# Peptides against a protein of PDB entry 5ONS, part 151

Target 1, 181 residues: chain A of PDB entry 5ONS
Amino acid sequence: MFKKFDEKENVSNCIQLKTSVIKGIKNQLIEQFPGIEPWLNQIMPKKDPVKIVRCHEHIEILTVNGELLFFRQREGPFYPTLRLLHKYPFILPHQQVDKGAIKFVLSGANIMCPGLTSPGAKLYPAAVDTIVAIMAEGKQHALCVGVMKMSAEDIEKVNKGIGIENIHYLNDGLWHMKTYK

## One batch from the design tools (peptide; made by RFdiffusion4, then SolubleMPNN)

Design b2_p27_3_s4 (from b2_p27_3, 15 letters changed)
Fold by OpenDDE base, seed 2:
Structure b2_p27_3_s4 (fold): chain B 181 residues (1-181), chain A 27 residues (1-27)
Amino acid sequence: as target 1 above (181 residues)
Amino acid sequence: SEQAELQAKLEALTQEHAEELEKIANL
């Protein structure tokens, strides 16, 4: 989603959200990420305005105090930014790729099944379309936010093709955006 | 509490964050 993204070229505008919209978004976030509920007031304090940075290709980035928290495309599901995920790693279920897959993930490549089933990888139960944090063998912090394109069960059985779609990865355009006020 | 445990984990993870990211980026 952000492989060719550049803040200077791909940001259209920024809007401050109405209270009612914020409430709706918070409810959606809790629905998507139940584990975030106890932390949501810390992540999105009531006293702080919530903004959406509107980008090309119908990408919206949810921000508070300039921090990039979540993003979505075409009003689809929200994804946490890696920066937020690094602060709150439990927001997403994890999958772990092997060491050899790291360079491909960091190039924006989708995660292939063998990278999730090989020695050094760890595959955890997850349904199709689950948003997941991509961890790596020997690394503590997530490399990528992805979406399961196959269930964990099918990844193990088929072990071929795209297991997880790469949505946002370390050092992509969103990562380099850092903040927006 | 569960939240306290999570908070402790977050703090621990944050300490090595910058160094870990640098290591990852240099792969």
Scores: peptide ipSAE 0.245, ipTM 0.820, DockQ to the pose 0.121
Fold by OpenDDE base, seed 1:
Structure b2_p27_3_s4 (fold): chain B 181 residues (1-181), chain A 27 residues (1-27)
Amino acid sequence: as target 1 above (181 residues)
Amino acid sequence: SEQAELQAKLEALTQEHAEELEKIANL
């Protein structure tokens, strides 16, 4: 989603959200990520304005105090940014790739099944379309936010093709955006 | 509490964050 993203070229505008819209978004976030509920007031303090940075390709980034928190495309599901995920790693279920897969993930490549089934990888139960944090062998911070394109069961069984779609990865355009006020 | 344990984990992760990210970026 952000492989060729550049803040100067791909940001259109920024709007401040109304209270009612914020409430709806918070409810959606809790629905998508139940574990976030106890932390949501810390992440999105009631006193702080919530903004959406509107980008090209129908991308929207949810921000509070300049911090990029979540993003979505075409009003689909919200994804946490890696920066938020690093602060709250439990927001997403995890999958772990082996060391050899790291360089490919960081190039924006989708995660192939063998990278999730090989020694050093850890594959946890997850349904197709689940948003997941991509961890790496020997690392404690997520490298990528992805979407399961196959269930964990099918990844293990078939062990061929794209297991997880790479949505947002370390050093992509969103990562380099850092903040937006 | 569970939240307190999570907070402690977050603090530990934050401490090594920048260094690890640099290492990862240079793989």
Scores: peptide ipSAE 0.243, ipTM 0.816, DockQ to the pose 0.116
Fold by OpenDDE base, seed 5:
Structure b2_p27_3_s4 (fold): chain B 181 residues (1-181), chain A 27 residues (1-27)
Amino acid sequence: as target 1 above (181 residues)
Amino acid sequence: SEQAELQAKLEALTQEHAEELEKIANL
C-alpha cells in the first residue's frame, strides 16, 4: 500500500473530525480490536483533536497530535501504523517469519507460505482476512502489518503461495512520514 | 488485572525499541 508512497506527492488534504465522528471511529476501533479498549483514552485523549489525512488511492490516516495512529483504504478496515503497533504490540495477533524472509518483507513482498512454516517461523491460528503483526525470528518488534490471505491451517497444509499480504512494512512510505501536524 | 498484564507485555516487547528498529531496518 505504501511502497511508492511519499507524503509530498500523495497527501491531498487534512480534516479535523467532529466529536460525533470521533465517537463512531472509536467504536469501530474497539469492534475491530477489542483489546484496545482499555488503552483507547491514552491513544486518543478526549481533549485532543482527531484528524484524518486524506491521501491518494483512497487512503486515510487517522492522527492525534501529529501522531499517525491508524490507516484505511476505501473505507475498509482500519490498520494500526507500525509506529502505534510498536507502542502497543498487543493490538494485533502475531505471526512470525523466519530470518530469511526478513529482507523480502522489508522490500514490500508478500509473505509466502514457506516463510511461515519453516524452522524459526511461528504460525498461530488465524482466519482469512485477519489483520496481523508480522514478527521475525529473534526480533521483538513487528516488521510489517499484513492480512491473512490463507488461514493458518491452509498455510500449513498447502504450504505454497501467498500466505499473508504485506500492507505496511518498516521503511515504507508511511513509516517515513513519521508525523503530520 | 488485564491491563497490568498487557502493560507487562508492552514493557517487555518495547524495551530495546530504538536500537532494535535501527538494526532491523538497517538504518
Scores: peptide ipSAE 0.037, ipTM 0.621, DockQ to the pose 0.160
Fold by OpenDDE base, seed 4:
Structure b2_p27_3_s4 (fold): chain B 181 residues (1-181), chain A 27 residues (1-27)
Amino acid sequence: as target 1 above (181 residues)
Amino acid sequence: SEQAELQAKLEALTQEHAEELEKIANL
């Protein structure tokens, strides 16, 4: 989603959200990520304005005090940014790729099934379309936010093709955006 | 002081995080 993304070229505008809209978004976030509920007031303090940065390709980035928190495309599900996920790693279920897959993930490549079933990888139960944090063997912080294109069960059985779609990865255009005020 | 200890701990954690990210990016 952000492989060719650049703040100067791909951001259209920024709008401040109404209180009612913010409440709706918070409810959606709790529905998607139940574990975030106790932390949501810390992540999105009531006193602080919430903004949406509108980008090309119908991408929207949710921000508070310039921090990039979540993003979505075409009013689909919200994804946490890697920067937020690093602070709150429990927001997403995890999958772990082996060391050999790291360089490919960091180039924006989708995660292939063998990278999730090989020694050094860890595959956890997850249904298709689940948003997941991609962890690296021997590392503490996620290198990618992805979406399951196959269930964990099918990844193990078929062990061929795209297991997880790469949505947002370390050092992509969104990562380099850092802040937006 | 307690405040100084907390600040030192925060700085250490921040540095550890930054170092790990660099290691990931260099693999």
Scores: peptide ipSAE 0.188, ipTM 0.664, DockQ to the pose 0.052

Design b2_p27_4_s1
Fold by OpenDDE base, seed 4:
Structure b2_p27_4_s1 (fold): chain B 181 residues (1-181), chain A 27 residues (1-27)
Amino acid sequence: as target 1 above (181 residues)
Amino acid sequence: EEEEKKKEEEEEKKLDEYAEELVKEYL
């Protein structure tokens, strides 16, 4: 999603959200990420304005005090930014790729099944279309936010093709954006 | 083939280290 993203070129505008809209988004976030509920007031304090940064390709980034929190495309599900996920690693279920997959993930490549089934990888139960944090063997922090293209069960059984779609990764255009005030 | 493998391992290591540095810079 952000492989060719540049803030200067791809940001269109920024809008401040009304309180009612913010409440709706918060409810959606809790629905998507139930574990976030106790933390949501810390992540999105009531006193702080919430903004949406609108980008090309129908990408929207939810921000508070310039911090990039969540993003979505075409009014689809919200994804946490890696920066937020690093602070709150529990908001997504995890998958772990092996060391060999790291370079490919960081190039924006989709995660192939062998990188999830090999020694050093850890594959946890997850359904198709589940948004997941991609961890790496021997690393503490997620390097990618992805979407399951196969169930974990099918990844193990088939062990061929794209297991997880790479949505956002370390050092992509969204990562480089850092903040938006 | 061995040289190519070694080069790939070195490149992977460098990229991995860079990712860690990037995370550390962020934290």
Scores: peptide ipSAE 0.216, ipTM 0.580, DockQ to the pose 0.060
Fold by OpenDDE base, seed 2:
Structure b2_p27_4_s1 (fold): chain B 181 residues (1-181), chain A 27 residues (1-27)
Amino acid sequence: as target 1 above (181 residues)
Amino acid sequence: EEEEKKKEEEEEKKLDEYAEELVKEYL
């Protein structure tokens, strides 16, 4: 999603959200990420304005106090940013790629099944379309946010093709945006 | 205003340092 994203070229505008819209978004976030509910007031304090940065290709980034929290495309599901996910690593279920897959993930490549079934990988139960944090062998922090294109069971059985779509990765255009005030 | 600007600059530096450390984990 952000492989060729640049803040100066791809940001269209920024809008401050009304209270009713914020409430709707918070409810959606709790529905998508039930474990976030106790933390949502810390992530999105009631006293702080919530903004949406509107970008090209129908990308919207949810921000509070300049922090990039979540993003979506074309009114689809919200994804946490890596920066938020590093603060709250439990927001997403995890998958772990092997060490050899790291360079490909960091190039924006989709995650192939063999990178999830190798000895250095860890594949956890997950259904198709589940948003997941991609961890790496021997690393502490997530390097990517992805979407399961196959179930974990099918990844193990088929063991070929795209297992997880790469949505947002370390050092992509969203990562380099850092903040937006 | 100067204290607020200084706090923002310090927060931005901390974010940059954290980002650089994270990138170093994967380089």
Scores: peptide ipSAE 0.283, ipTM 0.737, DockQ to the pose 0.229
Fold by OpenDDE base, seed 1:
Structure b2_p27_4_s1 (fold): chain B 181 residues (1-181), chain A 27 residues (1-27)
Amino acid sequence: as target 1 above (181 residues)
Amino acid sequence: EEEEKKKEEEEEKKLDEYAEELVKEYL
């Protein structure tokens, strides 16, 4: 999603949200990520304005105090930014790629099944379309936010093709935004 | 508030360093 993303070229505008819209978004976030509920007041304090940064290709980034929290495309599901995910690693279920897959993930490539089934990888139960944090062998922080294109069961059985779609990865255009005030 | 801000800045710096190291090692 952000392989060719640049803040200067791809940001259209920034809009401050009304309280009712914020409430709706918070409810959606809790629905998508039930474990986030106790933390939402810390992530999105009531006293702080919530903004949406509108980008090209119908990308919207949810921000509070300049911090990039979540993003979506075409009013689809919200994804946490890697920066938020690093603070709250439990927001997403995890998958772990082997060491060999790291360079491909960081190039924006989709994660192939062998990178999830090989020694050093860890494959956890997850359904198709589940948003997941991609961990790497021997690394502390997630390097990617992805979407399961196959179930964990099918990844193990088929062990061929795209297991996880790469949505947002370390050192992509969204990562480089850092903050937006 | 100043201590929280300083802690957040330190955490951000560590994450950036991690990113740079990871890029250098694997790209």
Scores: peptide ipSAE 0.304, ipTM 0.764, DockQ to the pose 0.875
Fold by OpenDDE base, seed 3:
Structure b2_p27_4_s1 (fold): chain B 181 residues (1-181), chain A 27 residues (1-27)
Amino acid sequence: as target 1 above (181 residues)
Amino acid sequence: EEEEKKKEEEEEKKLDEYAEELVKEYL
């Protein structure tokens, strides 16, 4: 999603959200990420304005005090930014890739099944379309936010093709954006 | 408030350092 993303070229505008819209978004976030509920007032304090940065290709980034929190495309599901996920690693279920897969993930490549079934990888139960944090062998922080394209069960059985779609990865255009005020 | 801000800045710095280390190792 952000492989060729540049703030100067791809940001269209920024809008401040109305209170009613913010409430709706908070409810959606709790529905998608139940574990975030106790933390949501810290992440999105009631006193602080919530903004959406509108980008090309129908990408929207949710921001509070310049911090990039969540993003979505075409009014689809919200994804946490890696920066938010690093602060709150529990908001997504995890999958772990082996050491060999890291360089490909960081190039924006989709995660192939062997990178999730090999020694050093850890594959946890997850259904198709689940948004997941991609962890790496021997690393503390997630390097990618992805979407399951196969169930964990099918990844183990088939062990070929795209297991997880790469949505946002460390050192992509969104990562480099850092803040937006 | 100043202590909280300092802590947030230190946490942000650690995240940037981690990112730079990972980039250097794998990119």
Scores: peptide ipSAE 0.295, ipTM 0.750, DockQ to the pose 0.758

Design b2_p27_4_s2
Fold by OpenDDE base, seed 2:
Structure b2_p27_4_s2 (fold): chain B 181 residues (1-181), chain A 27 residues (1-27)
Amino acid sequence: as target 1 above (181 residues)
Amino acid sequence: EEKEKEEEKKKEEELDKYYEELKKEYL
C-alpha cells in the first residue's frame, strides 16, 4: 500500500472530524480490535481533535495530536500503524517470519508460506482476511502489518504462494511520514 | 512547569531509545 507513497506527492488534504464521526470510528475500532477498548481513551483522548489525512488511492490516515494511529483504504477495515502497534503490541494477533524473510518483508514483498513454516518462524491460528502483526525471529518489534491471504491451517498444508499480504512495513512511505499536524 | 519539562524529556528519551532499538533490529 505504501511502497511508493510520499507525503508530498500522495497527501491530498487533512480534515478534522465531527464528534459523531469520531464516535462511529471508535466503535468500529473496538469492533475490529476488542483488546483496544481499555486503551482507546489513552490513544484517542476525548479532549483531542481527531483528523483524517486523505491520500491518493482512497487512503485515509487517522491522526490525533499529529500521531498517525490507523489507516484504511476505500472505507475498508482500519489497520494500525506500526508506530501505534509498537506501543500496543496486543492490538493485532501475531505471526512470526523467519530471519530469511526479513529482507523481503522490508522490501514490501508479500509473505510467502515457507517464511511462516520454516524453523525460526511461528504460525498461529488465524482465518483468511485477519489483520496481523508480522514479527520476526529474534526481534522485539513488529516489522509489518499484513492480511492473511490463506488461513494458518492452509499455510501449513499448502506451504507455497502468498500466505500474508504486506500492507504496511517498517521504512515504507507511511513510516516515513512520522507525524502529521 | 518543571514536571511538564521532565515528562517531555522522559518522552524524548523513550522515543530516542525506541528508534535506536529499531535501528539495531532492522536498519
Scores: peptide ipSAE 0.396, ipTM 0.779, DockQ to the pose 0.254
Fold by OpenDDE base, seed 5:
Structure b2_p27_4_s2 (fold): chain B 181 residues (1-181), chain A 27 residues (1-27)
Amino acid sequence: as target 1 above (181 residues)
Amino acid sequence: EEKEKEEEKKKEEELDKYYEELKKEYL
């Protein structure tokens, strides 16, 4: 999603949200990420304005005090930014890739099944379309936010093709967009 | 509150450094 993203070229405008819209978004975030509920008032304090940064290709980035929190495309599901996920690693279920897959993940490549089934990988139960944090062997923090293209069960059984789509990764255009005020 | 903000900033800087090292290792 952000492989060729540049803030100067791809950001269109920024809009401050009304209280009613913010409430709706908070409810949606709790529905998508139940574990976030106790933390949501800390992440999105009532006193702080919530903004949407509108980008090309119908990408919207939810921001509070210039921090990039979540993004979505075409009013689809919200994804946490890596920066938010590093603060709150429990927002997403995890998958772990092996050491050999790291360089490919960091280039924006999709995660192939062998990178999830190898001895250095850890594959946890997850259904198709689940948004997941991509961890790496021997690394503490998530390298990528992805979407399961196969179930964990099918990844193990088939062990071929794209297991997880790379949506947002370390060193992509969104990562380089540190803040937006 | 100021101390908490300074600690958060330090953690962010440490994380940024960690990922710069990670990039050098794998890119």
Scores: peptide ipSAE 0.358, ipTM 0.802, DockQ to the pose 0.704
Fold by OpenDDE base, seed 3:
Structure b2_p27_4_s2 (fold): chain B 181 residues (1-181), chain A 27 residues (1-27)
Amino acid sequence: as target 1 above (181 residues)
Amino acid sequence: EEKEKEEEKKKEEELDKYYEELKKEYL
């Protein structure tokens, strides 16, 4: 999603959300990420305005005090930014890739099944379309936010093709967009 | 409040360092 993203070229505008819209978004976030509920007032304090940064390709980035929290495309599901995910690693279920897959993940490549089934990888139960944090063998913080293109069961059985779509990765255009006020 | 802000800043700096290390290792 952000492989060729540049803030100067791809940001269209920024809007401040109405209270009613913010409430709707908070409810959606709790629905998508039930574990976030106790933390949501810390992540999105009631006193702080919530903004959406509108980007090309129908990308919207949810921001509070200039911090990039969540993003979505075409009004689809919200994804946490890696920066938020590093603060709250429990927001997403995890999958772990092997050492060999790390370079490819960090180039924006999709995660292939062998990188999730090999020694050093850890594959946890997850359904298709589940948003996941991509961990790496021997690394503490998530390298990528992805979407399961196959179930964990099918990844193990088929062990071929794209297991997880790479949505947002460390050092992509969104990562380089540190803040937006 | 100042101590909390300082701790948050230190955590942010640690994360930034970690990411710079990852960049050097994998990019």
Scores: peptide ipSAE 0.314, ipTM 0.773, DockQ to the pose 0.696; fails the geometry check
Fold by OpenDDE base, seed 4:
Structure b2_p27_4_s2 (fold): chain B 181 residues (1-181), chain A 27 residues (1-27)
Amino acid sequence: as target 1 above (181 residues)
Amino acid sequence: EEKEKEEEKKKEEELDKYYEELKKEYL
């Protein structure tokens, strides 16, 4: 999603959200990420304005006090930014790639099944279309936010092709967009 | 409040270091 993203070229506008819209978004975030509910007032304090940064290709980034929290494309699901996910690692279920896959993930490549089934990888139960944090062997912080393109069960059984789509990764255009006020 | 800010700053510095280590190793 952000492989060729540049803040200067790809941000269109920024809008401040009304209270009613913010409430709707908060409810959606709790529905998508139930574990976020106790933290949502810390992440999105009631006193602080919530903004949407609108980008190319119908990408929207949810921001509070200039911090990039979540993004979506069109009316799709919200994804946490890696910066938010690093603060709250439990927002997403995890998958772990092997050490050999790290270079490819950091280039924006999709995660192939062998990188999830090999020694050093850890594959946890997850359905197709589940948004996941991509961890790596011997690494502490998430490298990528991805989407399961196969179930964990099918990844193990088939063990070929794209297991997880790379949506947002370390060193992509969104990562380099540190703040937006 | 000051302690919380210091802890947040330390976490940010840790993440920056972690990212630079990843860049050095894999990019």
Scores: peptide ipSAE 0.361, ipTM 0.800, DockQ to the pose 0.572

Design b2_p27_4_s3
Fold by OpenDDE base, seed 1:
Structure b2_p27_4_s3 (fold): chain B 181 residues (1-181), chain A 27 residues (1-27)
Amino acid sequence: as target 1 above (181 residues)
Amino acid sequence: SAEEEEEKKKEEEELDKYAEELKKEYL
């Protein structure tokens, strides 16, 4: 989603959200990420304005105090930014790729099934369309936010093709955006 | 404002340090 993203070229505008819209978004975030509920007041304090940065290709980035928290495309599901995910690693279920997959993930490539079934990888139960944090063998921080394109069961059985779609990865255009006030 | 710009600069510097640490982890 952000492989060719540049803040200077791809940001269209920024809007401050009304209270009713913020409440709706908070409810959606809790629905998508139940584990976030106890932390949501810390992530999105009531006193702080919530903004949406509107980008090209119908991308929207949810921000509070300039911090990039979540993003979506075409009013689809919200994804946490890697920066938020690193603060709250439990927001997403995890999958772990092997060491060999790291360089490909960091180039924006989708995660292939062998990178999730090989020694050093860890594949956890997850359904298709589940948003997941991609961890790596021997690493502490998530390197990618992805979406399961196959169930964990099917990844193990088929062990070929795209297991997880790469949505946002370390050092992509969204990562480089840092903040937006 | 100048204060807002200074705060933004400090936040960006902290984020840059964090990014450098992550680069050492992965790159």
Scores: peptide ipSAE 0.335, ipTM 0.802, DockQ to the pose 0.197
Fold by OpenDDE base, seed 3:
Structure b2_p27_4_s3 (fold): chain B 181 residues (1-181), chain A 27 residues (1-27)
Amino acid sequence: as target 1 above (181 residues)
Amino acid sequence: SAEEEEEKKKEEEELDKYAEELKKEYL
């Protein structure tokens, strides 16, 4: 989603949200990520304005005090930014790739099944379309936010093809944006 | 507080460094 993204070229505008819209978004975030509920007032304090940064290709980034928190495309599900996920790693279920997959993940490539079934990888139960944090063997912080394209069960059985789609990864265009005020 | 802001800034700098080190190692 952000492989060729540049803030100067791909950001269109920024809109401050109304209180009613913010309430709706908070409820949606709790529905998508139940574990975030106790932390939501810290992440999105009531006193602070919430903004949407609108980008090309119908991408929207939710921001508070310039911090990039969540993003979505075409009013689909929200994804946490890696910067938020590093602060709150429990927001997403995890999958772990082996060391050999790291270079491909950091290049924005989709995650192939063998990188999730090999020694050093850890595959946890997850359904198709589940948003997941991609961890790596021997690394502390998530490398990528992805979406399951196969169930964990099918990844193990088939062990071929794209297991997880790479949506947002370290050093992509969104990562380099850092803040937007 | 000013201390809390400084701590957040340090955490962000550490994460930036982490990402840069991974880039140098694998790309």
Scores: peptide ipSAE 0.560, ipTM 0.882, DockQ to the pose 0.964
Fold by OpenDDE base, seed 2:
Structure b2_p27_4_s3 (fold): chain B 181 residues (1-181), chain A 27 residues (1-27)
Amino acid sequence: as target 1 above (181 residues)
Amino acid sequence: SAEEEEEKKKEEEELDKYAEELKKEYL
């Protein structure tokens, strides 16, 4: 989603959200990420305005105090930014790729099944379309936010093709955006 | 607080460093 993203070229505008819209978004976030509920007031304090940065290709980035928190495309599901996920790693279920997959993940490539089933990888139960944090063998912080294109069961059984779609990865255009005030 | 903001800034700098190190190592 952000492989060729640049803040200067791909941001269209920024809008401040009305309270009613913020409430709706908070509810959606809790529905998608139930574990975030106790932390949501810390992440999105009531006193702080919530903004949406509108980007090309129908991408919207949710921000508070300049921090990039979540993003979505075409009013689809919200994804946490890696910066938020690093602070709250429990927001997403995890999958772990082996060391060999790291270079591909960091290039924005989709995660192939063998990178999730090989020694050093850890594959956890997850259904198709689940948003997941991609961890790596021997690395502390998530490399990527992805979406399961196969169930964990099917990844293990088929062990071929795209297991997880790479949505947002370290050093992509969103990562380099850092803040937006 | 100023201390909390400084801590957050340090954490962000550490994460930036982490990302840069990974880039240097693998790309």
Scores: peptide ipSAE 0.539, ipTM 0.877, DockQ to the pose 0.963
Fold by OpenDDE base, seed 5:
Structure b2_p27_4_s3 (fold): chain B 181 residues (1-181), chain A 27 residues (1-27)
Amino acid sequence: as target 1 above (181 residues)
Amino acid sequence: SAEEEEEKKKEEEELDKYAEELKKEYL
């Protein structure tokens, strides 16, 4: 989603949200990520304005005090940014790729099944379309936010093709955006 | 304001430091 993204070229405008809209978004975030509920008041304090940065290709980034928190495309599900996910690693279920897959993930490549079934990888139960944090063998922080294109069960059985779609990765265009005030 | 610009600069420097630490993890 952000492989060729540049803040100067791909940001259209920024809109401050009304209180009613913010409440709706908070409810949606709790529905998508139940574990975030106790933390949502510190992530999105009631006193702080919430903004949406509108980008090309119908991408919207939710921000508070310039911090990039979540993004979505075409009114689809919200994804946490890697920066938020690193603060709250429990927001998403995890999958772990092997050491060999790291270079490809960091180039924006989709995650192939062998990178999830090999020694050093850890594959956890997850359904198709589940948003997941991609961890790596021997690393502490998530390097990618992805979407399951196959179930964990099918990844193990078929062990061929795209297992997880790469949505947002370390050092992509969204990562380089840092803040937006 | 000058204070807002200084605060923004400080936040960006902290984020850059964090990004460098992550680069060391994955390089």
Scores: peptide ipSAE 0.330, ipTM 0.793, DockQ to the pose 0.199

